# Ledger of designs, part 330: peptides against a protein of PDB entry 7UQJ

Target 1, 160 residues: chain A of PDB entry 7UQJ
Amino acid sequence: PELYQNFNITPPRGVLFHGPPGTGKTLMARALAASCSSDERKITFFMRKGADILSKWVGEAERQLRLLFEEAKKHQPSIIFFDEIDGLAPVRSSKQEQIHASIVSTLLALMDGMDNRGQVIVIGATNRPDAVDPALRRPGRFDREFYFPLPDVKARFKIL

## One batch from the design tools (peptide; made by RFdiffusion4, then SolubleMPNN)

Design b2_p28_6_s1 (from b2_p28_6, 13 letters changed)
Fold by OpenDDE base, seed 3:
Structure b2_p28_6_s1 (fold): chain B 160 residues (1-160), chain C 160 residues (1-160), chain D 160 residues (1-160), chain A 28 residues (1-28)
Amino acid sequence: as target 1 above (160 residues)
Amino acid sequence: as target 1 above (160 residues)
Amino acid sequence: as target 1 above (160 residues)
Amino acid sequence: KEEEERKSLRPLTTEDNPEALALREALE
């Protein structure tokens, strides 16, 4: 939030963190929440796993997403972090169960319905950006993408 | 506390967080303090750097450790976090200055002297667990060890 | 880099991360380096501790800073992260050794000399922003500041 | 369900780290 405010930039509604597993996507999302929080402006961080929303909340995933976005709005400024978002919003295939299509549709609607004045940022993390429905990667949704490369062996990513 | 009391388990007096630098050891310790704090049960978080105790308090390091443990006990439940604990309690070598040996001995005594009823947990963080005196890593001291891996390229250390 | 490019914003030459110790400043800087890196655009992350440059490179600190900035420029896009930057660039006092003043002057010159076309971002982390020379906090240097609050007890900053 | 919903809505805590949970338990 403050990073964006300092530039007079409308915070992106959604940021996609993509890259191989263990590249620090979730760590980054947490660290972003921490860094953007001040004593005056605490950022509420909500985390969900894509697969958990599908598996734990059979028949309620859409409701859980709505509740999540409502709580995030209520506690704004907020970050909603979807870990393994490809598990929540897989590419629509003719063979995918109607359930997945409904959840993706709900997430699309929730991201589109975020008031630009709302201080809710959605971060999705995936190891497979191509497995995420391209509709989520459009402007006004996850319209910012950050690649998390493997710390290449030679690239001393001195994660010193 | 209550969970350990219910099982007649002595809460670890000390936990060693070890792993490469910037793996979130210090952040974890703070987040632990925050997460274990409730409105009813605020945990007081004391932080010291191992090297600072040696360098800033020449000739008073033992006294400063005693005062730290006294304050932690006074403000219990408390966490004492030693960042870079290998700087405070390096492995005893025959060539080490007597000062370091005295400080280590004091820390050992303070950890051993923590009343089992006291709600004081000591967390040590190091990038070099092998540089920490093994006496500190014995039962009743830093007897729990947690590895903070680099978000390894392959290992999803879900520091998610 | 990409975060700023996407907004057509000149990346700040310097960002100051400040807040109590162990609030995740170093972790954030690493996570930022990781997140801004792609397969196509790897960000090289250079980390130095302020005190290490002063203590390890007595009489060569200025040269080491120049080499650091040259290497960062050579391996751009790059992040130079100064951990404990108040140790490198303390507030100039009449009682401080001339060495510290020279190092601060060198760092100022290096930050000012960064070509706006260069993809080198400098991140300074400190627990004491008031202990950092105000000259470093001016526009074109560390002109962006991010507060890393303690994860407040009440704010379930689930920063874990 | 509501408790799991609330648990799901909770930000990531130290509870998500088994080590942190063990430490929390130790503090409790």
Scores: peptide ipSAE 0.007, ipTM 0.312, DockQ to the pose 0.039; fails the geometry check
Fold by OpenDDE base, seed 5:
Structure b2_p28_6_s1 (fold): chain B 160 residues (1-160), chain C 160 residues (1-160), chain D 160 residues (1-160), chain A 28 residues (1-28)
Amino acid sequence: as target 1 above (160 residues)
Amino acid sequence: as target 1 above (160 residues)
Amino acid sequence: as target 1 above (160 residues)
Amino acid sequence: KEEEERKSLRPLTTEDNPEALALREALE
């Protein structure tokens, strides 16, 4: 509680890691989780893939998202990492658009509901930030974005 | 030519990177490509996702795989990286099983045909090596496997 | 003070991150630095490349190392990250061996002198731990090693 | 290039990535 008060930085509800594939977005998310974990304060790291949410959980994706956020709250402090969050946007079929809209709507609601969720951070990773629904990239959701450039020397400087 | 000659190591047709998600498999594949690239010998890095091959290229996946391998040969030395190669195995539906079998069969044939393909290396990455068709894991295909363990949490605690 | 006190872990003088390039060694070092830094306890992260120490600082490398360690002590708690620490080992020329021996000797002395240096951690990253002078890998220096599991260096040679 | 080299010579602080700091703070 107090650390956030000192910086006037509202804890990001969500952070979007974006950049070319294989830039270490997922590795960074895990590294952050582990580096923020102490013996006294273990951070629970939950991971899902956007494509898995759509493909494995057809018709239950919303429920599984809710359960994920409940488990994350139960095991706080926690990180929910969505790898390939652009994979929540399926290829345009009318039925897939409806399912997508429902899943995205559920995720939006879950992120908006994080004010009461204590120490749960959501990290989304994508290779295509423009393929992520703009509603997810609004303040109070994935409102912070980190570009992961290709591992050029310069790229390493932007992560520091 | 000379590096392969010096080690008497037949260049693997395929290498499977496996391990928990976010262990840097994709990052490694890119880093390998970059590190094998010199100013004199640029390696062309082709990347596809298993799920994209199934979802984006429905009905043309086999053709797109062929084109990918042709372009890789044309731009040799090259790496073809299949991220989430387990995503070539769709969830069990009978129609998906047939499509999967055709795609996998095409990939097998393309890998088997690599003897005449010069300096093309295929890297597959998966979180679930057991979800990769055993036929892909046979000699002359993905016959070398690399486990990417999670960075040891205890190791992080020892640094922290 | 408290984090090191709580773990009864004598802060390692040095940690060696080893594994092929692009493993996120540098990324991890940065993430660790960021994750050990709080508002109350900002960790200063110093980064150098082994090759830069040799190539850019010819004849001043020892002085630059000393200055680096002095600045790190001045800005403690701090991390000194040597990326490509194996790049401190030049290719075998007699003149380069002497320069290397001097630089390595200086680094050894600087690491040995860290007992009096407060909260300065040295992280070395290498793709070739066996190319790192064994004297650097002794207790009280880079006495902790973290394998960034990549396709094994042999695997890289097998892929290459 | 020289400015980037000079920046590489400067100590990097967590202020160099306020976003990563803020993420950490959010986890703390």
Scores: peptide ipSAE 0.008, ipTM 0.359, DockQ to the pose 0.069; fails the geometry check
Fold by OpenDDE base, seed 1:
Structure b2_p28_6_s1 (fold): chain B 160 residues (1-160), chain C 160 residues (1-160), chain D 160 residues (1-160), chain A 28 residues (1-28)
Amino acid sequence: as target 1 above (160 residues)
Amino acid sequence: as target 1 above (160 residues)
Amino acid sequence: as target 1 above (160 residues)
Amino acid sequence: KEEEERKSLRPLTTEDNPEALALREALE
């Protein structure tokens, strides 16, 4: 809030970290959570894996997302980190199961419903930003994106 | 090599990175691969996810491991990085499927069969070192272990 | 060491991490330090900020560097991490104060004076590798460099 | 004390873990 207020910029509610596997997206999200925490101001860090929300809570994924955002709001300032968010909110396709569409819709509504005054940041990490529903990448949602390039591995990556 | 020579310790062929999710294990492995590469000396970096070797190659996982090590030897100096190695080589239990036991046995044999003069380093990353077969954690295999602590997140991690 | 010995290359005493702020350089240095200790082999991690060595110890910075390297040698295997090393070892210019020149010279001498048998690694982190004295970037000193690319920073100012 | 306080104020830099050198040297 303060840093954004100082610049008269609307704080992003959502930030998308994208880049190849093992480029430190999750590490950066954790490091950000740590860096923003002080002794006086501890940030609560919530982590979820996108695929886990779908697999563990068949039919309850929407409820679990709501509860996650409620808990994040209750424990603000907070970060919600979605690892592999493309697994949670895949691109809308005509073949998309209604279940995925409802989860995406719930996540959209939750991100839209965050108060401008709320100290809840959502970080999504993905290896495939183009596999994330474009609706999530709009202003007021994941409206900031960070590319995590491979470290300059002069190593010949043979990804066999 | 030097640090190990100075201690008259056999350089580890295998290194286990362990620690909580998103502590930078994969990033570190990549950064190490990058560090060890020069313009004159390119290291070949092979990355595999433990679960993928099991899932993609049902009944061929052993062959794929052999091929991986052969390719790594052919393209040395090389790093083989196993992400989520506990998914590839779970602790041997009386309930463990014969398939997992054979994969573990193959990996053991491949690590044991690496020439002391071979420039192949194996890095395993896990969130659960205790879920990795102890046989892999013996001298000449993953004989060095490195803990990646959570960065000091003064953030309250609520892993709900 | 082993990979360096196998190639008859002198292991780097120093590694330079460079890249924009908050690309995980310090985090990586720490993760590296975490990833090299075992229960049997604890590495001692020394961290100094370049500007702090200059500011806290006016006229004693050279002595403090010597003491740091002595302590690192005493507690080897060890890592000396210089954060913002460009603040400690700025590029030599005709306008450079003699004090900075002496600190740089001391650091050069300390890095050169590390025994090949010493288990002391020096990691320098900077946002400005070109602001680091090129003499530090020579073989036997910071002879390995790692670029930490920005995760596309236009959004970092929006997270901060 | 000041170094510990600074370590506490710095972002989650995994700075204090001694276990990273041996790997670098194993890879070195």
Scores: peptide ipSAE 0.000, ipTM 0.327, DockQ to the pose 0.047; fails the geometry check

Design b2_p28_6_s1 (from b2_p28_6, 13 letters changed)
Fold by OpenDDE base, seed 4:
Structure b2_p28_6_s1 (fold): chain B 160 residues (1-160), chain C 160 residues (1-160), chain D 160 residues (1-160), chain A 28 residues (1-28)
Amino acid sequence: as target 1 above (160 residues)
Amino acid sequence: as target 1 above (160 residues)
Amino acid sequence: as target 1 above (160 residues)
Amino acid sequence: KEEEERKSLRPLTTEDNPEALALREALE
């Protein structure tokens, strides 16, 4: 929020952090939230895990997502961090459970319904960006992506 | 291994990292592995998620744990990192599924069977240390614990 | 660079990663560098250690810093990562060696002289943010800070 | 030394060991 406001830039609605396990995606999201808050302007940080939204709230996951986005808007500037977002919004297949399809559709609608003037940033983290519904990776949703690699030997040579 | 050898300290067989989500437990485990590796002595890092061991290997999880520990011993010095270890070894209850009890028992036996001279360190990470079977948190198993706090609100104010 | 270009955001000139040893500061810097590189746009990653700049280049550290920033600009988008930046830019005191004061002054000038449109990001890492010259932690320099916490001090004492 | 320091900065993965990679593949 403040990072973007200070630069007169429209914040991306959603940012996808992706990369192998333990590359610091969740830590980075928290660090970004902390760094964007000031004494004058605290950022409210909401964190949810994709699988938890599905498992804890069977039949109410859509409602919980709506409430989360509503609370995030109420407490703006805010960050909504979805850890393991591929668990919440897996790739749609003909074999996908109807509940998953409904949740994905709700998340899509919530991201699309965000006012561009709103101080709500959504960060999704995944180890498997290709397991996230491609519809989430479109403009106005998770339209910015950050790869958190393990420094592969080749990536080491590229960072060197 | 080297970290403890350099200090003339018997390495803990198991270390439990616990704290809220996104406090860097997994990142710390990787950083420790990297810091203990030298050009002369690479540490082999094995990572597994507790829930994945249960879900992917229904009926073979015990075998997979045995294989993991065997490979870790073969490739010593090594670190075995169990992310979400509470998913693998939940608190024993009278309602616990027999499969979970068997897996927990296998993990206990594997940790107890580690030679103290072996260069295998086990790191378990959890957001819920109280959801981990207390038997794992005994001497000779996860006998060292590290709390990963959220950066205190005051520490947040210092980063701001 | 790409991180900020993708967001249409003016990159912070400098980001300070701080926190206890082994918290993954250096790992995160590398991961960010690799994450910001795409097949189309590779980020050039420059890494230096603060103490190495002082010790390897006695009497030429200022020149080496200038050359580093020049090369980083030439190879933009780029990241300059200073590990142990407190070794390079310690808090100014009346007892501080003149050479340290000169190097700090050079680094300040280089950071101030960066064009805001330049695709050069500076990341400093330290275990001791309070040992870094406060002048570096001002707007237009290391104006964003990220804390990498340890697990609680009590937990550290239990591994030791 | 600089390459060694660079090596210390790399997270260790099962990919750094072919046998550990094979184990991972067998576990996937």
Scores: peptide ipSAE 0.000, ipTM 0.278, DockQ to the pose 0.040; fails the geometry check

Design b2_p28_6_s2 (from b2_p28_6, 13 letters changed)
Fold by OpenDDE base, seed 2:
Structure b2_p28_6_s2 (fold): chain B 160 residues (1-160), chain C 160 residues (1-160), chain D 160 residues (1-160), chain A 28 residues (1-28)
Amino acid sequence: as target 1 above (160 residues)
Amino acid sequence: as target 1 above (160 residues)
Amino acid sequence: as target 1 above (160 residues)
Amino acid sequence: EEEEELKKLRPLTTEDNPESLALREALE
């Protein structure tokens, strides 16, 4: 509660960092964790990659998500950072639909099951917010979206 | 007090951002300053480069450090960011040992002299935490270390 | 040719990343190197700090620059990233003018001597483009400037 | 002299970065 009041923000359960790749989303999430961590109130920073959760934990991804949220709850205040969340919760496409659907449903249930008073922030980073399942972008989940603009679109366009 | 009480975190006097070059330590520190600054609670961000303090202020580096800490105290809540702190406080090597030793001793004294109740955070960024004087990495100084891993090639692709 | 054709951009010899310290210039330069590196076409990333070239290689800085450009040419396609290029090529100030002038002249000659058809990109990062020798910012050298704004204080506030 | 030294110590405010201000205005 107080952490979020001090920022004049309603505590989002989930924050979606979206923007082009290289805008510092992962860096920012770690930054936030670091900035919110002081000596007396260490914020525990948990990081997972969406693609790694799917690829490394085939059949255990749901269990690993549950364990991640339990550990985050145990180590409050905590930040769970999902790098590449579009890899974890892609928009439902037909052939991989069943495996992705169960993981997305587990993540939804875990985000919905976080007590509104818990000090667990979930940050999802994606380059493609449109590729993230719309169910995750609803109020009470990743309901805050932060566009990480490319460091000046002009800056990248002139390099390229 | 309040900034850190609000986070239920013992205010670290000093945080060492370390990691490979280009992991965004400086970006992070600025981002930290920016995120902690609200419209009603602006955090004053002071930035100095370690190498610039040594090279530009030969004989005045100690005075400039004292003035920096005084201004940071005057403009609380504040963050002092030392970019390339390994350039300011390199591990004592014999030939430049005297000039570096006096600046390191001044920085140590300033960090030790910060009232535990002050709203001044000192962030040091280095690519080489091993090249930072171990005296600066002791409890009550830069006692929190944050490793900035190289954004995994993939993490980096998703940030742009 | 092809790397730049794929981006529909005329290959800059030199790109100046400028902006406030900690805008992720180093992170971006590395991210660009990573993004341009595919599995089939690895870009070799060379990184030097301007201040380190001056301080560590007193009297050898010119030779180290030549070797850097030769290695970059040998390992094409390549990116040479000068972090803190204002430390390597500061605007000519009277007392250190001779040492800085020779290093700047060497860098100018190396940038001018890169064949227009080479796959070597030079990226200079600075917090002070005004502190970079204007000769380096001319066409055929660091002729593309990219402002890295601070991630808007608001962009970070939205994250929190 | 003290005011000039104090100006050198001045925190980089958003006002000191007109391009950051322009980006802020563009995001606003």
Scores: peptide ipSAE 0.000, ipTM 0.192, DockQ to the pose 0.044
Fold by OpenDDE base, seed 5:
Structure b2_p28_6_s2 (fold): chain B 160 residues (1-160), chain C 160 residues (1-160), chain D 160 residues (1-160), chain A 28 residues (1-28)
Amino acid sequence: as target 1 above (160 residues)
Amino acid sequence: as target 1 above (160 residues)
Amino acid sequence: as target 1 above (160 residues)
Amino acid sequence: EEEEELKKLRPLTTEDNPESLALREALE
């Protein structure tokens, strides 16, 4: 929130972090949450794993998404981080996955409704951006994408 | 590898990264791999997810572990990173999981055999260190542990 | 600290984390600080932003650096993290920046003095490693460098 | 039940992770 205020930019409705596994997508989301928090303005960070939401019954998964977005709005400024969002919102390719289609539809609706949600940022992390429903990657949803590459091999990181 | 060479230390047989989800364990492992690589001495980074190994038939999971360690040895200096190692090597508490016990036994044997493997480092990442078999957390295996906490909310990390 | 003790290595005088904004440099530094702390051996983590130090009067900025390093030594094992160190230690290219030159000189002297400082690790994070004075990137200072790459969508990282 | 679900919806604060807190305290 303050990050975007400091840049005089409207926070994107959603940001997609994509890249190979273990490139720091989840870490970045947490770092962003932490970075945007000040002593005066705490950011509330909500984390969910896509597969954990999907494991719930359709109506309950949808309810949990709604509740998550309401709590995020209630505790704004806030970040909702979906780790492994490809697990939550797979591409609607197969007829059999009506369950996935409903959850994705709910997420789409919740993101489209963010104009009235104030300072809520949604971050989705995936190892497979092409496995995320393209509807989520459209303007007004996850319309900003950040790839996370493998760390450069050349850099002498003696952290340890 | 070069990290430890540059410190004049024997690389640990294994390092356990533990901490809450999205605290950068996987990123750190990749960063370490990248950092230890130079233009002259490329580190080969092998990544596996614990659950993905466990999802294979017992004999194939064991074979895949053996192959992984052999390829890591062949391509030394190397890092083997097990993401979600608690999924690969759960605590042997329940009588029913002979399958898990066999995979863990293979991993133990492979780690114990590392004395002859040259410059291979094993990194395990978990959100649940207590869910990792204590046999893996013994000297000569994952004998070094790293905690990855949540980022401090107060710190203005303007990474962006 | 314990990380280095556990490896029987002398902690590097300094480690430079570099890479584009939002690549987890600051988060990594915190995660390292955290991971090296045990219940038995607390690591003291000192964080400063480069620009915040530079915004003070030169003599006070130098004094603050000295105090920071003394407190870090007093509370060893410790980590000093300079976020946005390029703001603190810009390349001495322009004649007009005597102020920056003095602060950089103080930091250089403090890092050179670390041989007598015990278990103090310095981590500098920058988005612009080339904007960091090369004198800081020499052996005995930030002699270990860490690249945190931008997420590039196009790079087929073969995670081997 | 709803309160417990709402509690599960609590932000993962550093406070919700005792180890992260202990670490924050160890870092302060």
Scores: peptide ipSAE 0.000, ipTM 0.327, DockQ to the pose 0.038
Fold by OpenDDE base, seed 3:
Structure b2_p28_6_s2 (fold): chain B 160 residues (1-160), chain C 160 residues (1-160), chain D 160 residues (1-160), chain A 28 residues (1-28)
Amino acid sequence: as target 1 above (160 residues)
Amino acid sequence: as target 1 above (160 residues)
Amino acid sequence: as target 1 above (160 residues)
Amino acid sequence: EEEEELKKLRPLTTEDNPESLALREALE
């Protein structure tokens, strides 16, 4: 809020960074966290990888998400960055539906439950925005989407 | 040339980018590819994700690696970027030893088989350099290692 | 070295990073500086903000530029990063012409005076490449240009 | 005076520009 209050920007609850791999989504999320923190006001950056939440926390992913959001709220202003969020919240059409559906449902509930007064921003990064459950892309969730284009090849080659 | 001619540095055949997630490893690899090509001389950038090679090409990962290196050699000067290389070439201690061991062995052979005259650079990115097979970190392979520190908060504020 | 030796790429004396604000120009410059230093060979990164050079060093900006290039040469291999270089080197059309013209002239002379053997790379970042004096964008100066595309505008405004 | 000016010209340390260290090493 206050970062956004100072900028007169309504803090998005969620921002989806999407674009080809290695377009700097994760780096941008970190840069944003850094740019928004002052010496007086540090932003806490939480990072999770979607696939890691699913694989490392089989049966506890929902609990880990809750704890993450609680910690983020405790340490506000904060950014929660989900790298490869398509790994956490795939579209409900895959036969792994039940486990993913519960995780998605939990994430939806956590994002919906974020009081607009909470200085917690959620950033999801994906290479495949269409592989993210459309429910996550609705207003009040990841209602902001950032396309990270491939830096033009011509542009890249002039850096060396 | 001259920057490097003056440096008298032997080009690493392989460079390991390591550091916390979202420190810009993938972006850097892309920036390097970009900076090294001119209008006259384009570098071809090949990108693979370690986990994708393993999961999408179960039983063909070795073949896909060979094809990747052949294409990179065909399109030299080139960069092969392995994102999350720890997913492709984990330390041999995990019980998934056999499949990973074959892939690691193939990657080792491909890196060792790169003629020093080959204009192919291999970049591996990992969040866990110690999870990468130490054999890949030896001279003639990923013999250059780059630590991507967490951007210091003070440093980040100078980006805005 | 050999990446450039094998690529027969003349190291650009200068690289212009351009693109909308917060596209990662500064981040990339920082990442470039990081990627070129090994454990054996550290690159020294110098950063200046164009507006800061002008405002903090009224009447001494030319001297500060000279000292910066001397220090960069002393600590080679080095990168000089000018953030917001359009603030340092505006197009000569503004009525602040004389002071800016002297600074631009000094920067031109310093970039032209870099012996190709000098392991000093200059990176300029701007949001407005057309606001940079075209003389700086000529061969032997900022002869490499990198466009940092906006991550989709709709996305960006939700981060800020 | 020159020493104080040179101190103002301090190279950005890894603390000043952590991202820059990572790209340098990759280009070598």
Scores: peptide ipSAE 0.000, ipTM 0.341, DockQ to the pose 0.042; fails the geometry check

